# Peptides against a protein of PDB entry 3V4L: the designs that were tried, part 251

Target 1, 386 residues: chain A of PDB entry 3V4L
Amino acid sequence: GQPLAKDKVALLIGNMSYWEHPKLKAPLVDVYELTNLLRQLDFKVVSLLDLTEYEMCNAVDEFLLLLDKGVYGLLYYAGHGYENFGNSFMVPVDAPNPYRSENCLCVQNILKLMQEKETGLNVFLLDMCRKRNDYDDTIPILDALKVTANIVFGYATCQGAEAFEIQHSGLANGIFMKFLKDRLLEDKKITVLLDEVAEDMGKCHLTKGRQALEIRSSLSEKRALTDPVQGAPCSAEALVRNLQWAKAHELPESMCLKFQCGVHIQLGFAAEFSNVMIIYTSIVHKPPEIIMCDAYVTDFPLDLDIDPKHANKGTPEETGSYLVSKDLPKHCLYTRLSSLQKLKEHLIFTVCLSYQYSGLEDTVEEKQEVNVGKPLIAKLDMHRGL

## One batch from the design tools (peptide; made by RFdiffusion4, then SolubleMPNN)

Design b2_p24_7_s4 (from b2_p24_7, 7 letters changed)
Fold by OpenDDE base, seed 1:
Structure b2_p24_7_s4 (fold): chain B 386 residues (1-386), chain A 24 residues (1-24)
Amino acid sequence: as target 1 above (386 residues)
Amino acid sequence: EQKRTVEHLPDGSVLQSFAADISP
């Protein structure tokens, strides 16, 4: 019979906005495109951008809580990284320069923890460089991995080589994701799928002799990302997993705000990633005596580090949201909250209505406080370990 | 901002490495 997954869970991390290292661009599009493809494959996807070391550790811990016997686990990482002694290290955005293993997440340690969960399949897709870090002299003493015969690594590049991104018209894609996305939905054994991706990359004149896909696998069974999920969750753990995932993807409900002047504002919310939300405001009713009015959002929690200069934009693209803009209502003001993992409290903010009456030169302001609870990933309380 | 190595392609696209300039 066709193999069945008990469930399918993916953690996608894209690190771009490094503090002490060169900024990347490709992880934005690559995490988004991969999220959409994995959702079509019935994966429960957590997609996170720009994580600190602490936030990455917590994201991995929460991901491991979603894993259980026969669950398919997929970890994708796009960002800076290195490989020492066959160990792959993912570099957090707050990593110092130079970074060491103590500042980074070891993929093989995550694999060990995934094996303890008795997963049905472990897939690692690593879109990072595999150069040696000569500033890290640590030899990780990895405990002996169990022989589970269910492990697949797709490395974007060969050992000691670099991974590349290609930028066209302001957007960038990783070379690995560019080829992976075209085949990811194919009903093939995951190692066969990756081998075909490797052949496609090998035909690319841009990366020939610079980047080549490496596949490392112990997968003895015919398992595919297309393998169907087993029917209704029968275990308490499966119900908890489904609930935990659902909580991490719950958007605030759209609100209609009524101001004393008679203006009505629609407040809406959209998810770009599990930790990235767009707030949009639109004027749905304006009294005729009001000539001009705008609805601004302000007074966000300090933990979100929202620059007012990047808030209340006339287009989603001006906020840095190029991906979900087609799904958003037009003629709004848009604000992008990119660090929802930092939110410790409820998301409370102010909607400020600025308006002008016919024949009055002075602008009038009305304010309304809005509490939308904990949106998206903020419901997981990733900060509880301090 | 650390400058990444940038290659300009004939089609106007830009190729960049994910390599970080690790310096002491």
Scores: peptide ipSAE 0.383, ipTM 0.871, DockQ to the pose 0.594
Fold by OpenDDE base, seed 5:
Structure b2_p24_7_s4 (fold): chain B 386 residues (1-386), chain A 24 residues (1-24)
Amino acid sequence: as target 1 above (386 residues)
Amino acid sequence: EQKRTVEHLPDGSVLQSFAADISP
């Protein structure tokens, strides 16, 4: 019969804004494009940008809670990384220079924990360098992995080699994602799909002799990312998994604010990633006696580190949002919240209306406080231990 | 800001490594 997944869950991490290391560009687009493709494949996707060590550990722990017997698990990582003694290390954005294994997440440790869940398929897609870190002499004592025939590694590059990004017309993609995205929706065994991606990379003049895909697999069954989710009655565990995923993807409802002067403001919310939200405001009604009015958002929680100079922009692109701008309403002011995982409290902020009456020189201000609860990933309380 | 090695390709694309400059 056709293989069935009990469920399909993916965690995508893109680290770009390193504190002590070179900034990357490709992970932004790569995580976004992969998220949209995996959603078309009926994956429950959590997409996270720019995580600290602590935030990465919590994201992996929450991902492991969604895994169970016969579930398909996919972990994608794009960022800095290294490989020592056949162990792959993902580098968090707060990692020191030099970084060591104690500052990084070991992929083989995550694999061990996934094997304890008796998953139907484990896919690791690692878009990082595989060079040795000569500043880390630690030999990871990995506990013995269970002998399972359900593991697939797609390494963006060969052992000891570098991964690359390519920038064209202002957008940057990882070389691996550039070829992976063209085949990801194909109804093929995942190892056959990755072999075809490896051939496409090998034929490209830009990548030939620079970067080659390495596939490591124990997969003895014909498992594909296209395999349907089993439509059996939701077990209590499946209901819990669906509720946990839904919590991480709940946007605040759009609201209409009414000011005393008779101005009405529409406030809306859009998700770019599970930890990145855009707030937008528009004037939807203005009395004729008011000649000018502007609405802006301010007084955000300090945990979000929102610079007012980057808030209330006339375009989504001016906030650094290049991917979802086509799906946003036009003629708004836009503010991008890029670190929702840091939110300890409810998202409370002020909407300020500045306006002028016809024949009066003085500007009047009215303010309303807005509480939208914990949006998106902030509902998981990733910082409960600090 | 640590500078990454940048290669300009004949088609006008820019290639950059994900390599970190790990220095003590």
Scores: peptide ipSAE 0.398, ipTM 0.881, DockQ to the pose 0.570
Fold by OpenDDE base, seed 2:
Structure b2_p24_7_s4 (fold): chain B 386 residues (1-386), chain A 24 residues (1-24)
Amino acid sequence: as target 1 above (386 residues)
Amino acid sequence: EQKRTVEHLPDGSVLQSFAADISP
């Protein structure tokens, strides 16, 4: 019969906004496109941008809690990275220069922990450079991996080589994701699918002799990303997994705010990623006596590090949101919250209405405080150890 | 700002490495 997954879970990490290293562009689009494709494949996807070392460790720990016997686990990483002695290291955004293994996450350590969960399939897609870091002299003493015959690595590049992004019309994609996305929905054994991606990428004149896909696999069974999930979640563990994922993806409900002047504002929320949310406001009713009227969001929690200069924009694109703008209502003011993993408390903020009456020169302000609880990934309390 | 290797392509696209310049 066709193999069945007990469940399918993916963690996607895209690091771009490095503190001490060159900024990247491709991880934004690549994580978003891969998220949408994996969702069509019935994966529970956690998608995270710009994580610190501590936040990456917690994201991996939460991902491991979603894994169990016969579950398909997929880890995607796009960012800076290196490879020493066959060990792959993902570089957090707060990593020092030079970084060492103690500042980074070892993929083979994550694999060990996934094997302890008795997963049905372990897929690693690593869109990073695989150059040696000569400033890291540590030889990781990794415990011997179990022989599980269910491991697949897709490396965007060969050992000692670089991964590349291509920028066109202001957006960038990783070369690996550019070819992977065209085949990801195919009902093929994952290693066969990756071999076809490698052939397509090998025809690319831009990266010929500079980047080539490497596949490392112990996968003895015909497992595909298209494999159906087994039945209704009947196990207590499957229910817990579904609840944990649902908590991490719960948006606040849209709200209608009524001000004393008779203005009505619609307040809405959209997820760009598991840690990135867009707030939008629109004036849905205005008395005719009010000639000018603007609705701003302000007074965000300090943990979110929201610059007011980037809040309340006339377009999603002006906030840095180029991907979900088509799915947002038009004629709003938009604010992008890009670091929801940092939120320790409830998301409380102020909606400020500024307006002018016909024949009065002075602007009037009314304010309402809004508490939307913990949105998206903020429900997982990724700071429990700080 | 650490300078990543940038290649300008004939079609006006830009190819750029993910390499980090690690320096002590």
Scores: peptide ipSAE 0.398, ipTM 0.878, DockQ to the pose 0.614
Fold by OpenDDE base, seed 4:
Structure b2_p24_7_s4 (fold): chain B 386 residues (1-386), chain A 24 residues (1-24)
Amino acid sequence: as target 1 above (386 residues)
Amino acid sequence: EQKRTVEHLPDGSVLQSFAADISP
């Protein structure tokens, strides 16, 4: 019969804004595009940008809680990385220069933990360099992996080589994602799909002799990303998994704020990623005696590290949101919260209405505090240990 | 010094590696 997945879960991590290393651009678009494709494949997707070591560890732990017997697990990573002794290391944004294995996440350790969950399929898509880090002298003592015959690695590059991004017109894509996205929805065994992606990438003149896709697999069954999810979650564990994922993707409800002057503001929320939310404000009613009014958001929690210079923009693009701008309402003020994983408490902020009456020179302000609880990934309390 | 590969293409595109510049 056609293989069935008990469920399908993906963790996508894109690290770009490194503290001590060159910034990347491709992970933004690549995580977003892959998220949309995996959602079409009925994956439960957690998508995270710019994680510290601690945040990456917690994201992996939460991902592992979503895994169970016969569940398909997919881990995608785009960022800096290295390979020492056949072990792949994902580099967090807070990694020192030089970084070592103690500052990084070992993919083979994650694989071990996934094997303990008795997963139906383990897919790793690693869009990172595979050069040796000569500053890391540690030899990871990995426990022996179980023989599960359900493992697929898609490496964006071959051993000892670099992975590349291509920037055009201000956007960048990884070369791997550029070819992967065109085939990801195909109903093929995942190793066959990746082999076709390797052939397509091999035709790219830009990366010829610099980057080549490597497939490492032990996959005894015809498993595809298109494999249907087994019907309604009947187990308590499957219900818990669905609830955990749903909690991590719950947006605040849109609010209508009424000010004393008679102005009504619509406050709305959109997810760009599991840890990135856009707040937008629009004036939905204005008394005729008010000639000008604007609704600003301010007084955010300090742990979100929000620069006021990037808040309350007339376009999503001015906030750094280039991907979801088509799905957002027009004629708003936009604020992008890019680090929701850092939120320790409820998201409380102020909506400040600035307005002017006809025939008065003075600007009047009214303020309303808004509590939207813990949005998206902030519900998982990924910082409980800090 | 592992220098990141950056190549400016004739079409104005930029090819850039995911390599980190690791300094000692």
Scores: peptide ipSAE 0.397, ipTM 0.882, DockQ to the pose 0.894

Design b2_p24_8_s1 (from b2_p24_8, 11 letters changed)
Fold by OpenDDE base, seed 5:
Structure b2_p24_8_s1 (fold): chain B 386 residues (1-386), chain A 24 residues (1-24)
Amino acid sequence: as target 1 above (386 residues)
Amino acid sequence: EEEEELRKKLEEALVPMGEDPVVP
């Protein structure tokens, strides 16, 4: 019969805003495009940007809670990385310079934990360098992996080689994602699909002799990313998994705020990633005696590190939101919350209406406090261990 | 010529997704 997945779950991590390392750009686009493709493949996708070591550990732990017997697990990582002694290390944004294995996440440790869940398929897509880090002499004593015959690694590059992004003018993919996205929806065994991606990358003149896709597989069965999810969740565990995923993707409902002056504001919310939300405000009703009015958002929780200079922009692009701007309403003020994983409490903020009456020179202000609860990934309380 | 100049500009825009270990 056609192979069936019990469920399909993906964790996508894109690290770009490093503290002590060169900033990247491709992880933003790569995580976004891959999220949309995997959703078309009926994956439950958690997409996270710019994670610290602690936040990455918690994201992996929450991902492992979504895994169970016969579930397909996919981990994608785009960011800085290295490979020592056949162990792949993902570098968090807070990693020191030089980074070591004690500051990084070992992919083979994650694979061990996925094998304990009795998963139906384990896919790792690693868009990072595989050069040796000579500052890390630690040989991880990995426990022997189980022989599960359900593992696929797609490495963006060969052992000891670099993976590259193209930092040209505009938004661009990493070289791996540029070719992967064109094939990802094909109904093929995942190793055959990755072999075709390797052939397409091999035609690229930029990567010849610098980067080539490496595939490592123990996959004994014909498994594809297109394999259908086994029908309606008949188990309590499948219902719990669906509820846990839905909880991490719950947006606040749009609100209509009414001010004493008779101005009405629409407050709306959009998800860019599981940890990135856009807030937008628009004037939906204005009395004729009010000539000018603007609605600003202020007084955010300190844990979100919101610079007021980057809030309340006239376009989504001025906030750094280039990907979802087409789906947002026009003629708003926009604010991007890029670190929702850091939120310890409810998202409480102030909506400030500034307005002017016809024939009065003085600007008047009215304020309303808004509580939207815990949006998106903030419902998982990824910081409860600090 | 234009294709070779474009190729050179694209090669200069390649950023590695990992640091070379700074030799102390």
Scores: peptide ipSAE 0.236, ipTM 0.717, DockQ to the pose 0.729; fails the geometry check
Fold by OpenDDE base, seed 2:
Structure b2_p24_8_s1 (fold): chain B 386 residues (1-386), chain A 24 residues (1-24)
Amino acid sequence: as target 1 above (386 residues)
Amino acid sequence: EEEEELRKKLEEALVPMGEDPVVP
């Protein structure tokens, strides 16, 4: 019969906004597009942008809690990376220059931990460079991996080579994701699907002789990303996994705020990623005596590091939200919260209504405090221990 | 010529997803 997955779980990490390293652009689009494709494949997807070392460790730990016997696990990483002695290192955004293995996450360590979960399939998609880091003389003593015959690595490039993104004026995929996205929904064994992606990449004149997909696999079974999830989660473990994933993806409910002047505001929330949320405000009712009114959000928790200059924009794109803007309501003020993993407390903020009466020159302000609890990934308390 | 110039512009727009170890 067709293999069944007990469940399907993916962790997608896109690092772009490096502190001490060149900034990337493609991971934004790549993580977003891959999230949407994996959701169509019935994956539970955690999608995270711009993680520190500590935040990446916690994201991996939370991902490992979603893994169990017969679960399909997929890890995707797009960002800076290197490979020393056959070990792949993902570089966090806070990594020093030069970075070392002590500042980075070893993919083979994650694989070891996934093998302890008795997973049905382990897929690693690594969109990073595989050059040696000559500043890291550390030889990782990895414990012997178990022979599980269920491992697939898709490396965006060959050993010792670079992976590239195309930095044009617009949003573009990395080279790997550009070809992967066209085939990802195909009902094929994952190694066959990746081989077809490798052929498509090899036909492209831009990538020929610069970047080539490498596939490493021990996969003995005909497993595909299209494999159906085993029916209703009747096991206690499947219920726990579903609740844990749902907890990390719970948006605040939209609110209708009423001000003393008789103005009504709709406050809404949208997820761009598991750690990125858009807040939007709209005036839904205005008394005729009020000629002008605007609804601003302010007084955010300091942990979110929100620059007021980037808040309350007339378009989603002005906040840096280019991907979900089509799905947002029009004629709002928009604010992008890009670091929800940093939130230690409830998301409490102020909605400030600024308005003017007909025949009065002075602007009046009314304020309401809003508590939306812990949105999205902030419910996992990824900062437990700082 | 235009295709080769476009190819060259695309080549100049390739950014590696990793640092070369800057030998000090």
Scores: peptide ipSAE 0.222, ipTM 0.701, DockQ to the pose 0.697; fails the geometry check
Fold by OpenDDE base, seed 3:
Structure b2_p24_8_s1 (fold): chain B 386 residues (1-386), chain A 24 residues (1-24)
Amino acid sequence: as target 1 above (386 residues)
Amino acid sequence: EEEEELRKKLEEALVPMGEDPVVP
């Protein structure tokens, strides 16, 4: 019969905004496009941008809580990385220069933990360099992996080689994602799908002799990303897993705020990623005596590092929200919260209505405090150990 | 010429997703 997944769970990490390393651009588009494709494949997707070491560890721990016997686990990483002694290291955004294994996440350690969960399939898609880091002399003593015959690695490049992105004037994919996205929905064994992606990438004149896809697998069964999820969760553990994922993806409800002047504001929320949310405000009712009015959001928690100069923009694109702008309502003011994983408390902020009456020169302000609880990934309390 | 200039611009736009660490 066709293999069944007990469930399908993916963690996607895109690191771009490095502190001590060159900034990347492609991981933004790559994580977004891969999220949308994996959702069409009935994956529960956690998508995270710009994680510190501590935040990456917690994201992996939360991902492992979503894994169980017969669950398909997929880890995608786009960012800086290296490979020492056949161990792949993902570089967090806060990694020092030079970085070492102690500052990085070892993919083979994550694989060990996934094997302890008795997963049905383990897929790693690693869009990073595989050069040796000569500043890391650490020989990892890895415990022997279990023989589970359900492991697939798709490396964006060969051992000892670089992976590349194209930093042009627009939003573009990395080289690996450019070819992966065209085939990801195909009903094929995952190793066959990746082999076809490797052939397509091998025709690219830009990366010829610089980057080539490597597939490493022990997959003995005909498993595909298209494999159907087993029906309704029958176990308490499956229910808990579904609730845990749902908790991490719950948006605040849209609110209608009423001001004393009789202006009504619609406050809405949209997810760009599991840790990135857009807030938008619109005037839904204005008394005729009010000639001009705007609704600004302000007074965000300090943990979010919100620059007021980047808040309350007339377009999503002016906030840096180039991907979800088509799904947002028009004629709003937009604010992008890009670090929801840092939120320790409830998201409390102020909606400030600035308005003018007909025949009065003075601008009037009214303020309302809004508490939306913990949105999206902030519900997982990834920082509980700090 | 235009295709070769475009190819050169695309090659200059290739950024490695890893750094050779600079010792300070």
Scores: peptide ipSAE 0.224, ipTM 0.705, DockQ to the pose 0.826
Fold by OpenDDE base, seed 4:
Structure b2_p24_8_s1 (fold): chain B 386 residues (1-386), chain A 24 residues (1-24)
Amino acid sequence: as target 1 above (386 residues)
Amino acid sequence: EEEEELRKKLEEALVPMGEDPVVP
């Protein structure tokens, strides 16, 4: 019979905004495009950008809570990384220079934990360098992995080699994702799909002799990312998993704010990633005696590190939101909250209406506090360990 | 020629997704 997944869960991490390392660009596009493709494949996708070590650990822990017997687990990582002694290390954005294993997440440790969940399939897609880090002298004593025959690694590059992104003008994919995205929806055994991606990458003159896909697999069954999810969630564990995922992806409801001057503001929310939300404001009603009015958002929680210089922009692109801008309403002011994983409390902020009456030179301000609860990933309380 | 120049520009735009640790 065709293999069935009990469920499908993906964690996608894209690290770009390194503190002590060169900034990347491709992980933004790669995580976004892969999220959209995996959603078409009925994956429950958690997509996270720019995680610290602590935040990455918590994201992995929450991902492991979504895994269970016969569930397909996919971990994608795009960012800086290295490989020592056959162990792959994902580098968090707060990693020191030089980084060491103590500052990084070991993929093989995550695999061990996934094997304890009795998953139906474990897929790792690692878009990172695999050079040795000579500043890391640690030999990880990994416990022996179980022989589960359900493991696939797609490494963007060969052992000891580099993975690359193309930092050209505009939004570009990393080299791995550029080829992966064209085949990801194909109804093929995942190893066959990755072999075809490897062939496509090998034909590219840019990558030839610089980067080649490596596939490591212990996959005894014909499992595909297209494999259908088994029926309605009948188990208590499946219901819990669905509720946990849904909770982590619940946007705040759009609000209509009414000011004393008679101006009405639409406050809306859009998810770019599980930890990235766009807030937008628009004037939906204005009395004729008011000639100009703008609705600014301000007084955000300090934990979000929102620079006011990047808030309240006339375009999504001016906030750094290039991917979802087509799906956003036009003629708003836009604010990008890029670090929702840092939010410990409810998202409370102020909507400030600045307006001018016809024939008065002075601007008038009215303010309303808005509490939208915990949006998206902030509902998981990733900080509960403190 | 134009394709080779474009290839060169793309090669210069390749950024590795990992650092050789800079010795301080």
Scores: peptide ipSAE 0.221, ipTM 0.707, DockQ to the pose 0.809

